# Ledger of designs, part 61: peptides against a protein of PDB entry 6MBK

Target 1, 240 residues: chain A of PDB entry 6MBK
Amino acid sequence: GFEMVNFKEEGFGLRATRDIKAEELFLWVPRKLLMTVESAKNSVLGPLYSQDRILQAMGNIALAFHLLCERASPNSFWQPYIQTLPSEYDTPLYFEEDEVRYLQSTQAIHDVFSQYKNTARQYAYFYKVIQTHPHANKLPLKDSFTYEDYRWAVSSVMTRQNQIPTEDGSRVTLALIPLWDMCNHTNGLITTGYNLEDDRCECVALQDFRAGEQIYIFYGTRSNAEFVIHSGFFFDNNSH

## One batch from the design tools (peptide)

Design b1_p26_1_s2 (made by RFdiffusion4, then SolubleMPNN; from b1_p26_1, 14 letters changed)
Fold by OpenDDE base, seed 4:
Structure b1_p26_1_s2 (fold): chain B 240 residues (1-240), chain A 26 residues (1-26)
Amino acid sequence: as target 1 above (240 residues)
Amino acid sequence: RPLVPVLAPDWAAIQKQLDELLDELV
């Protein structure tokens, strides 16, 4: 067992309520609890998704809008999850002027400026879409779609999206994984996979945890975590 | 908070793809 805890220095995390052994399946998240491109298609966003080429082509953007729609929906199943998400991120889109100035002497500045420009352009596009597209009329964000909203959503997805299999295992899709993504990071092996038979994301303990200890996981690069289908666990060397 | 990439390796590619799509659509 585990519990959600707000750790002073690390923010939200999971704490063991009992001793957990290494390799023990301590956490699983059924597909029905995930925010996926498929759940986006099946939501109020579905009609717009079906008619917007960018949403169709870019699953991460679809997730971002799904996240915004659900955030704006008081009866959303994902409200408890959304409330656990950071309000701000350590992504370039949130850099302060001083941070940007510091980066001006680095190669990173080009990426920062590019991200700013591109995100602004995307926002402008979708602002127009939301305001003018017939299928956007039912979106709860229609009258409250700000750049800050968009910045938050894309940053949330950028930092939390994961690749999971489709239900039939034939391809991959993108998902936000509630509860699981509350685990703070440590070095180690990826101990998260997807069980297609039970249709759930599964996480086994990286090490022994005693009751009262914070549970850490290794998720590699969180922005594009790949989960092993039927093969268990792997070490992701794609840490760039 | 969990460690997150400041500049995700795939983000630049995503942005480029989005820009290309925008160039086609607008």
Scores: peptide ipSAE 0.080, ipTM 0.657, DockQ to the pose 0.161
Fold by OpenDDE base, seed 2:
Order: sequence, then C-alpha cells, then structure tokens
Structure b1_p26_1_s2 (fold): chain B 240 residues (1-240), chain A 26 residues (1-26)
Amino acid sequence: as target 1 above (240 residues)
Amino acid sequence: RPLVPVLAPDWAAIQKQLDELLDELV
C-alpha cells in the first residue's frame, strides 16, 4: 500500500501505491522490529547498561547508545533503518550562532541552552565511562566515541523517540519505530497507537490519500517552539 | 481493540531529570 521514496526537500518519506482511505490501517510495525530500551539491554550495551545509573534512568540515552552501537555494527538488523536517518539535523544541537541568536527572541532559548549544556555534560560523562568501565571494552565505539557521534545519536533519538507500552502494558518504555517514522509531518490528529494484542504499533490514515501521494502523519500537539526543540522545524499550520 | 497512544516524551522533563542525575554523579 506504500513505498519508501526520497523526496527532494523532505528527505525520505512514504508514498501511497494505492488509494488509502481515512482511518484505514495501512501501516503496522511489530515490537520485534523496534529499537527499544529493552533491545538495548539485550544488546552488546547490556552489560554497561546494568552498571550505569544514567543509562538505567534515562531511556533516551540508552537508545542513543543503542543506536551508536548498532550503527557501528555492520551486521546489525537495524542497518537498513539507520541508513535512512539523516546525517545531520536541524535541531538546536546543530544550530550555528546566528540561529541561536534568532531563538533568543523566543521562549525556546532556555531549553536550547539547557540542551547544549546537558548534551556536553553527558558526553563528558560517558566519554569517561567508555574509557574506564570494563564493560565498555566490548562496545564497537570504544576507540571512536566523538562528540559528533553523540550529538547525532541524541538528536536522532530526540526527534524520533516514542513512548510505547511494555509487553504486558503495565508500564511505558521508549522506542524508535522504523518505517513508521519515515512519514513526514502534517497538521492533524495522532493516528498512531499500540495494539497490545498483536504487539505492534499501528498507524491509520489521517485522511484519504490517492495513489502516488505522500503519506503524512501528525507527530503530536506541540508549539512551534517545541517542534524546533523536538523535531527541528517550524510548522506554520500548527494550530496547537 | 484498545489502542494505547504512541507519544513523544516530554523532553523538558527528561532534561531536568538528567541534569539532576548528572549533579549527583559528576
């Protein structure tokens, strides 16, 4: 019902290959295909995760390291997904001085500065951990952990992380959702949920799409400032 | 079938939590 397409200005997206009706379940992603905190724990990162308080407490950081480890692993199951990710982001961590100055006129500036500070502190902390912790020796990034790597991973997670239920539905965890997160953003309502019975993320069409049209989804009710911080762009039609 | 919404986490809350953890550990 859809195909991956590289759109000139929007990068990778999904295009309908047939007519899709509003509210039609057109896309689903089983849990086994997701990059989750649990998959991070079950990976080469697992031993370090079990010993580091920040990784344990901060699922987003665990996902960032999981992403870096899998990127550095040629045989990773997620290589096809990782290759679709941008090499750079329009998020605050990539802003130049002029872009930061522009944001000084907005309410987002404090969050931007906090993000800069925190990311730098995180990198410094984990650089030391990777250099000194015995379980870090097994990580493919042991001898090559740069700020650029960390910035990329954190930005990837920041723009793409989702809360999903645990397998039993009793708690929430964090996940990157391959294929689904290739849908570009439009205004509307959230049309994605998790089906616990089938253990999959499910997306229904926001509107009718004709064959050949790009499929858009709504990422959430956020301000433009929050979109800049979380997604790296302003959305003019954001009515929330 | 009940669907649980998929949502992006509150980054501001995450940043605050992380800052607190870093203050404790670093």
Scores: peptide ipSAE 0.077, ipTM 0.687, DockQ to the pose 0.870
Fold by OpenDDE base, seed 5:
Structure b1_p26_1_s2 (fold): chain B 240 residues (1-240), chain A 26 residues (1-26)
Amino acid sequence: as target 1 above (240 residues)
Amino acid sequence: RPLVPVLAPDWAAIQKQLDELLDELV
């Protein structure tokens, strides 16, 4: 088993409550617990999704809006998960003026500015959509859709999105994986996969972990965000 | 059991695609 713990330097992570052996399946997350493009489509966002070409074409944007809608919904199933997400990220969209100035001496500045410009443009587009589209009136974010909201949602998805198979395994879709993405990053091999037979994400231990040790996983190539979490997210079925 | 890998998509590529779509729609 494992437990959610707030580690001083790393924010929230998972700690082993027992000895876990390398390659042991210690964590699994059923599809029904994931925030997916499909769950976005099946949510209050569904009607708008069905009529907006960008939402349909860009699963990551669909997830971002799904995240915003669920965050704005007090009774959302994903509230415990959303509350574990950082309020800010180390992505370029959150760089301070001094950081941007520092980057002006680097080739990376063009990418940063591009990201800023593009994100702002996306926001402006969706702001207009939310203000004018009839199906947007049902969204809990209708009267509260700021650039900061959009920046946060996009950054959340950018740092946490995963490709998983569709239910039938015929194609890939995007998902946020609650509980699993609470594991802090370490160097190594990807030890997470999707079990289509059981319709769940499965994570095996990268190494032996002793009781009381933090469980690390390798996310692959993604940005590490600092976590400021105020609440725990627990799944009864995963309590070992 | 064979597992399908969980992968993080290339954000830069996604962003580019989004920009292209926006250029078409705006």
Scores: peptide ipSAE 0.097, ipTM 0.707, DockQ to the pose 0.565
Fold by OpenDDE base, seed 1:
Structure b1_p26_1_s2 (fold): chain B 240 residues (1-240), chain A 26 residues (1-26)
Amino acid sequence: as target 1 above (240 residues)
Amino acid sequence: RPLVPVLAPDWAAIQKQLDELLDELV
């Protein structure tokens, strides 16, 4: 029903290979294919996770470290997914001086500065943890953990993290959803949910798509400023 | 059958929470 395509200005996206009707279930991703807090706990990161209060409290940070560990593992199951991720992002952590100056005229500037400060503090904390904690010795990050690595990982998670239910549906957890998160954004309604019975993320078509058309999804009701902070892009036709 | 919506968390709120946690630990 679809294929991965590198679009000139939008980067990687999904293109329909056949006609897809509105509300048609065209894409699903089983839990076992997701990068989750649970998969992080079950990885080489698990022992450190069990000993670090921040990793335990902050699922997004756990995902960031999980992503870094898997990226550094040549045999990682998620290598095909990781290779599709941008090497850099349009998020505030990557803004140049002129972009920051532009934002000084907006209400988002305080959030940008906060993000810089917080990310730097997090990196400093975890650098020390990786250098000193016994359970960090087996991590690929032991010998190579730069701010650029951390900035990339947290930006990847920031732009792509999703809340999904736990297996029993009693709680929520965080997940990166491979393949699905390659869909570029358009205005509309949320058409993605989690099917607990089949234990999979499901996406239905927002509208009719013809064969050869790019498939778009709606990421949520957000202002352009919120998209910049949380998703790293503007959408000109955002009515919200 | 009903689906649980997939939602993106508020990153700014999460970062604030982490900053507060760091203040307690450091």
Scores: peptide ipSAE 0.094, ipTM 0.712, DockQ to the pose 0.831

Design b1_p26_1_s3 (made by RFdiffusion4, then SolubleMPNN; from b1_p26_1, 11 letters changed)
Fold by OpenDDE base, seed 5:
Structure b1_p26_1_s3 (fold): chain B 240 residues (1-240), chain A 26 residues (1-26)
Amino acid sequence: as target 1 above (240 residues)
Amino acid sequence: MSLIPVLRPDWRAEQEQLDELLDELV
């Protein structure tokens, strides 16, 4: 029903290979394919996770390190997914000097500087952890953990993380959703949910798509400033 | 069949929480 395509200016996205009707369930992703906090705990990161307060408290950071560990693992199940991720992002952490200067005239500048400060502090903390913690010796990133690595991982998670239920539905956890997150964003309604009975993420079409058309989804209500900061997206006519 | 919406977390809240944790640990 769809294929991954590298679109000009938009990067990778999904293209319909057949006509898809509005509200049609065209895409589903079983839990086993997701990168989750739970999969992070069950990975090579698990021992360190169990002993680091930040990893335990911050699911997004756990996902970031999970992503880094899996990226550094040639035989990772998620290699096909990871290879589709951007090498850099349009988020403030990647802004050039001129872009930052432009934002100085906006209300977003405080958030931009906050991101810089926070990311730097986080990296400094984890650099020390990776260098000194016994359980870090088992990580494939042990000998190669740069700020660029961390920036990339955090940005990947920032732009792509989702709240999903735990297997029993009792709590919320965080997940990266392969294949699904390849859909580029448009304005509309959230058409993605989690089916606990089938234990999968399900996406229904926001609108009719003809064969050959790019499939767009709505990630949520955000201001343009928030989209820039969080996702790197900007809409000329954002109704939110 | 009811689906649980897939939502984005509050990134600002996450950043604030992380900053607070770093203040405690560093």
Scores: peptide ipSAE 0.399, ipTM 0.872, DockQ to the pose 0.845
Fold by OpenDDE base, seed 4:
Structure b1_p26_1_s3 (fold): chain B 240 residues (1-240), chain A 26 residues (1-26)
Amino acid sequence: as target 1 above (240 residues)
Amino acid sequence: MSLIPVLRPDWRAEQEQLDELLDELV
């Protein structure tokens, strides 16, 4: 019903291969295919996770390191997904000087500078952890953990992480959802949910799509400033 | 069973929490 396409202006996205009707379940992703905090705990990162307070407390950071470890693992199950991820993002951490100057005229500038400072502090902390912690020795990233790596990972997670239920539905966890997150954003309603009975993410079509049209989804209600900071998107007519 | 909405976390809140943790650990 859909295919991955590199669109000229928007980059990678999903294109309908047939007509899709509004509210039609056109995409689902089983839990076993997701990158989750749980899969991070069950990976080579698990031993370090069990001993690092930040990894335990911050699921997003756990996902970031999980992503880095899997990227550095040639035989990773998620290699096909990781290869589809951007090498750079439109997040503030990638802004050039001129872009930062432009933002100085906006209310977002404080958040941008904060993000720079915070990310640097985080990197410094984890660089030390990776270099000194015994359970970091087996991590495939141990000898290749740069600020650029960290920046990429946290930006990937920042732009793509989702809240989903745990397997038993007792609490919320974090996940990257392969294939689904290839959909570019539009205004509308959230049409993605988690089906606990079938243990999968399910996405229904926001609207009718014709064969050959790009499939868009709505990630959530945010201001334009928040979209820029957290998602790298900007919409002129963001009424949400 | 109804679908549980898949939502995007508040990255700002996560960053604030992380900063607080770093302040405690460093």
Scores: peptide ipSAE 0.407, ipTM 0.875, DockQ to the pose 0.836
Fold by OpenDDE base, seed 1:
Structure b1_p26_1_s3 (fold): chain B 240 residues (1-240), chain A 26 residues (1-26)
Amino acid sequence: as target 1 above (240 residues)
Amino acid sequence: MSLIPVLRPDWRAEQEQLDELLDELV
């Protein structure tokens, strides 16, 4: 009922190939297709994950390294998804000198510099880990782990991570949701939830879409959307 | 060019936690 399209101004998005009615379940993504903390633990990253306190404590960082490992793996199942991700982001980590200069007069500058410092410290830590830890030897990024790689990965996760329930529904975990996160944003109601019985993300149409129209969803803030079982997910408003 | 930084509330909390962990490990 839809196809992936590279829109000139909006990047990759979904276009309807048939008429889709409002509230129609047009898109679902099974857990097995998600990039999750659990899939990170079960990947080549698993041994290092089991030995590093930060990877264990910080699901977002686990996802970032999972993303980097899969990107560096030509045969990764997620290659088609990864290739749709932006090469750069509108996060502060990608601000140019002129943009930073314009922010000097604002309160936001402190947060920007903090993010630069923190990300640099994180990279320095993990660079050492990747170079020295025995469980890092088999990582595909062993010989190529740059700040640009790390910046991209953490920005990808920051802008796209979602909270979904664990398989047993007892707690939440973090996930990147392929295909779903290709839908560009519009104003409206949240129409995405997680179905634990079928163990999948489900998205119903926000409105009627005709064949040939781009499909938009309202996900509020893309990052850290919290899925509610058998209902929509909620989000925190972005403060810019 | 965006002159308004996209700062996610959860990301800030995560960054603080990361800094604390780094302070403990380094």
Scores: peptide ipSAE 0.375, ipTM 0.771, DockQ to the pose 0.122; fails the geometry check
Fold by OpenDDE base, seed 3:
Structure b1_p26_1_s3 (fold): chain B 240 residues (1-240), chain A 26 residues (1-26)
Amino acid sequence: as target 1 above (240 residues)
Amino acid sequence: MSLIPVLRPDWRAEQEQLDELLDELV
């Protein structure tokens, strides 16, 4: 009922191919299509994950490396998704000098500098790990791991990571949700949740959309791109 | 997608945690 379209002002988004009614389940993404910490652990990254304390402790970093490994893999299942991701982001890591200068008068400048410093430090750490760790030998990025790669991956995750339940619903994990994250933001209510019974992310229409209209969703109050359980990700507790 | 040009609070917390981990490992 929708298609990916490059809109003139908003970039890529989803357009309705038919009339969609408010509250209609128009989009669902099964767990098997998600990029998750679990899929990272089950990928070529798995052996390294099992030996690196940071990858184990930081699910977002695990996703970042998972994204990089899959991007570097021509036969990756997620290639179609990865190709839809921006090559650059409006994150502090991509700020130009003028943007940084504008922020110098604000309290945000400290956070920007911190991000630059920390990201560089992280890259240096992982560069060493990738070059020296035995389990990194089979990673497709081993010979091509640049700061720009790392910056892109962490920015992709920062802007697109979502909290979802584990398969058994006992814990929360992190995921990138292909196709769903292509919806552009509008003001409204969160209409996306996770259906544990069907093991899929589900999005219902915020309003009526006519054929040919762009489909918008509400990502939450904290950011236009983050779904956090605490910010209103609805768990369809089918237990009721 | 259109992003709000705002620093995500959660990203800051994650970066701080990561920095602390790096301090322990390096």
Scores: peptide ipSAE 0.370, ipTM 0.801, DockQ to the pose 0.156

Design b1_p26_1_s4 (made by RFdiffusion4, then SolubleMPNN; from b1_p26_1, 11 letters changed)
Fold by OpenDDE base, seed 3:
Structure b1_p26_1_s4 (fold): chain B 240 residues (1-240), chain A 26 residues (1-26)
Amino acid sequence: as target 1 above (240 residues)
Amino acid sequence: SSLIPVRYPDWRAELEKMEKLLDELV
């Protein structure tokens, strides 16, 4: 009922190929297609994950490295998804000189500097880990791990990570949701949740869309992009 | 233009957590 389109002003998005009604379940993504902390642990990154305190403690960083490893793997299942990701982001790590200058007189500058500093420290730490740790030898990024790579991965995760339930529903984990995260944002209500019974992320239409129209969703605040686990959002055709 | 978007407010919490970890490990 939809197709990927590169829109002139908004970049990649989803376009309806048929009429879609409000609250219609038009998009679902099974867990097996998600990039998760669990898939990271089950990948070539797994051995290193099991030995590194930061990877274990910070799921977002685990996802970042998972993303980098898969990007560096020509035969990765997620190559089609990864190729759709922006090469740069609007995160503070990508601020231009004019943007930084604008913030110099505000409290925000301290946050920006903090993020730059911390990200640099992270990179320095992991550069050493990748160069010296035995379990890093199998990583496809072993001989190609730059700050730009790391910045990109961290920013990708920061802008796209979502909280979803684990398979058994007992805990919350982090996931990148291919295809779904291609929808561009509009104002409205959150219409996405995780259906644990069917083990898939589900998105219902925010409004009616006609064939040929771009499909928009409301992400809310990404930091609060927690899917209502078990209860879900109250839509007639969306169970969680 | 982009500034710090309101849609990503929790980066600070993650940053603080990372800072503590780095201080312990480095």
Scores: peptide ipSAE 0.403, ipTM 0.795, DockQ to the pose 0.157
Fold by OpenDDE base, seed 4:
Structure b1_p26_1_s4 (fold): chain B 240 residues (1-240), chain A 26 residues (1-26)
Amino acid sequence: as target 1 above (240 residues)
Amino acid sequence: SSLIPVRYPDWRAELEKMEKLLDELV
């Protein structure tokens, strides 16, 4: 009922191939297709994960490293997904001087600086880890771990990470949801949920979409500042 | 049969948590 399309202004998105009605389940993604903290633990990253406090404590960072490892793995199952990810982002970590100057007039500026500082510190930390930790030797990124790599991975996760339940539903974990996260944003209600019985993410249509129309989803209620931090977006109806 | 909403993490909380971890480890 949909197809991937590279839209001129918005980049990659999903386009309806038929009429889709509001509330219709048009998209679902089984857990096995998700990049999760659990899949990270079960990957080549697992041994390092088990011995690094930050990876254990910060699921988003675990996902970032998972993403980097899989990107560096030619035979990764997620290569098709990774290839759809932007090579750069319009997020604060990529802001140029003029963009930062603009942000000085917003409530986001201090958060931007904090994010930048933290990301740099994270990279420095993990650079050392990758260079010295025994379990890092087998990582495909061992000899190629630059700040740009890390910035990209962190930004990818920051913009795309989702909270989903664990398999048993007892806890919340983090996941990147391939294909689903290609949907561009609109205002409305969150129409994505996790179906534990079928062990899949499910997305129902926010509204009616006609064949040929781009399918949009609502990422959640956020301020402009929050959207800047996460996605680089500004919304007129949101406060900073 | 009820869906669990897919939510985004609180980025601010994550940053704060990371800050604390980095302060402890670095």
Scores: peptide ipSAE 0.399, ipTM 0.865, DockQ to the pose 0.868
Fold by OpenDDE base, seed 2:
Structure b1_p26_1_s4 (fold): chain B 240 residues (1-240), chain A 26 residues (1-26)
Amino acid sequence: as target 1 above (240 residues)
Amino acid sequence: SSLIPVRYPDWRAELEKMEKLLDELV
């Protein structure tokens, strides 16, 4: 009922190939297709994960490294997904001086500085880990771990990470959801949930879409500051 | 069976947690 399309201004998105009705289940993604903390643990990153406190404590960082490892692996199952990701982001980690100056008049400035500082510290920490830890030797990023790579991975995860239940539903884990995250944003209600019985992420249509129309979804209620931090834009219709 | 909402994590909580970890490890 949909197709992947590269829109000139918005990048990759989903376009309806038929009429889709509001509340219709039009998109589902099985767990096996997701990039999760669990898949990171089960990858080449697993041994390092098991010995690094930050990777264990911070699922988003585990996903970032998982993303980097898979990107560096030509035979990765997720290569088609990774190729759809932006090469750069509008997140604060990519802000230039003029953009930072603009934010000085907003409440987001402290968060921007914090994010930048924190990311730099993370990179410094992990650079040392990658250079010195025995289990890092098998990582495809061992000899290619730049700040630019790390910034990209962190930004990718920051903009696309989602909380989903574990397989048994006992805990919450983090996931990148291929195909689903190709939907561009609109205002509305969250129409995505996880079906544990079928072990898949399910998305129902926010509104009616006609054949040929781009499909938009709502990723959640956020403040404008949060949208800037996570998505690099202000949501004009956000009343918060 | 009701769907479990897919939610975006609390980034501030993650940032604070990271800061604490970095302070301990660096």
Scores: peptide ipSAE 0.403, ipTM 0.873, DockQ to the pose 0.873; fails the geometry check
Fold by OpenDDE base, seed 1:
Structure b1_p26_1_s4 (fold): chain B 240 residues (1-240), chain A 26 residues (1-26)
Amino acid sequence: as target 1 above (240 residues)
Amino acid sequence: SSLIPVRYPDWRAELEKMEKLLDELV
């Protein structure tokens, strides 16, 4: 019902190959296909995760390192997904001089500097960890861990992380959702939920889409989208 | 409203948490 397309201005997106009706379940992604904190723990990163307080406390950072490890692994299951990710982002960490100058006239400049400082400190911390920790020896990024790598990974997670329920539904965990997050964003209703019975993310069409049209969805707050458990949907007025 | 809060509504909380961790571990 859809195909991956590289749009000139928007990057990768999904295009309908047939008519899709509003509220039609056109896309679902099983948990096993997601990049999650749990999959990070079960990866080559697991031993280091079990020994580092920041990785344990910060799920988003765990995902960032998971993403870096998988990107550095040619045979990673998620290579097709990773290849669709932008090489750079519109996050403050990527602001150009003109954008920074513009922000100097606002209070936002202080926030940008804070984020730069904090990200740099994070990188310095983990650079040392990767160079010295025994469990880092087997990481594919052992000898190739730059600030640019870290900035990219953190920004990828920051812009794409989602909250989904754990398998038992008792807690919330973080996930990157392949294929689903290829849909570019529009305003409207959140039409993505998590079906615990089938253990999958489910997305229904926000509106009618004709064959050949790009499929848009509403992520709500993209940096931290919440899914309604059991395929529930709700309206959120927030957009990015 | 600032550009950063609109794009990243929870970044401050995450940064504060990270700062505390870094202050403890570094």
Scores: peptide ipSAE 0.346, ipTM 0.763, DockQ to the pose 0.157

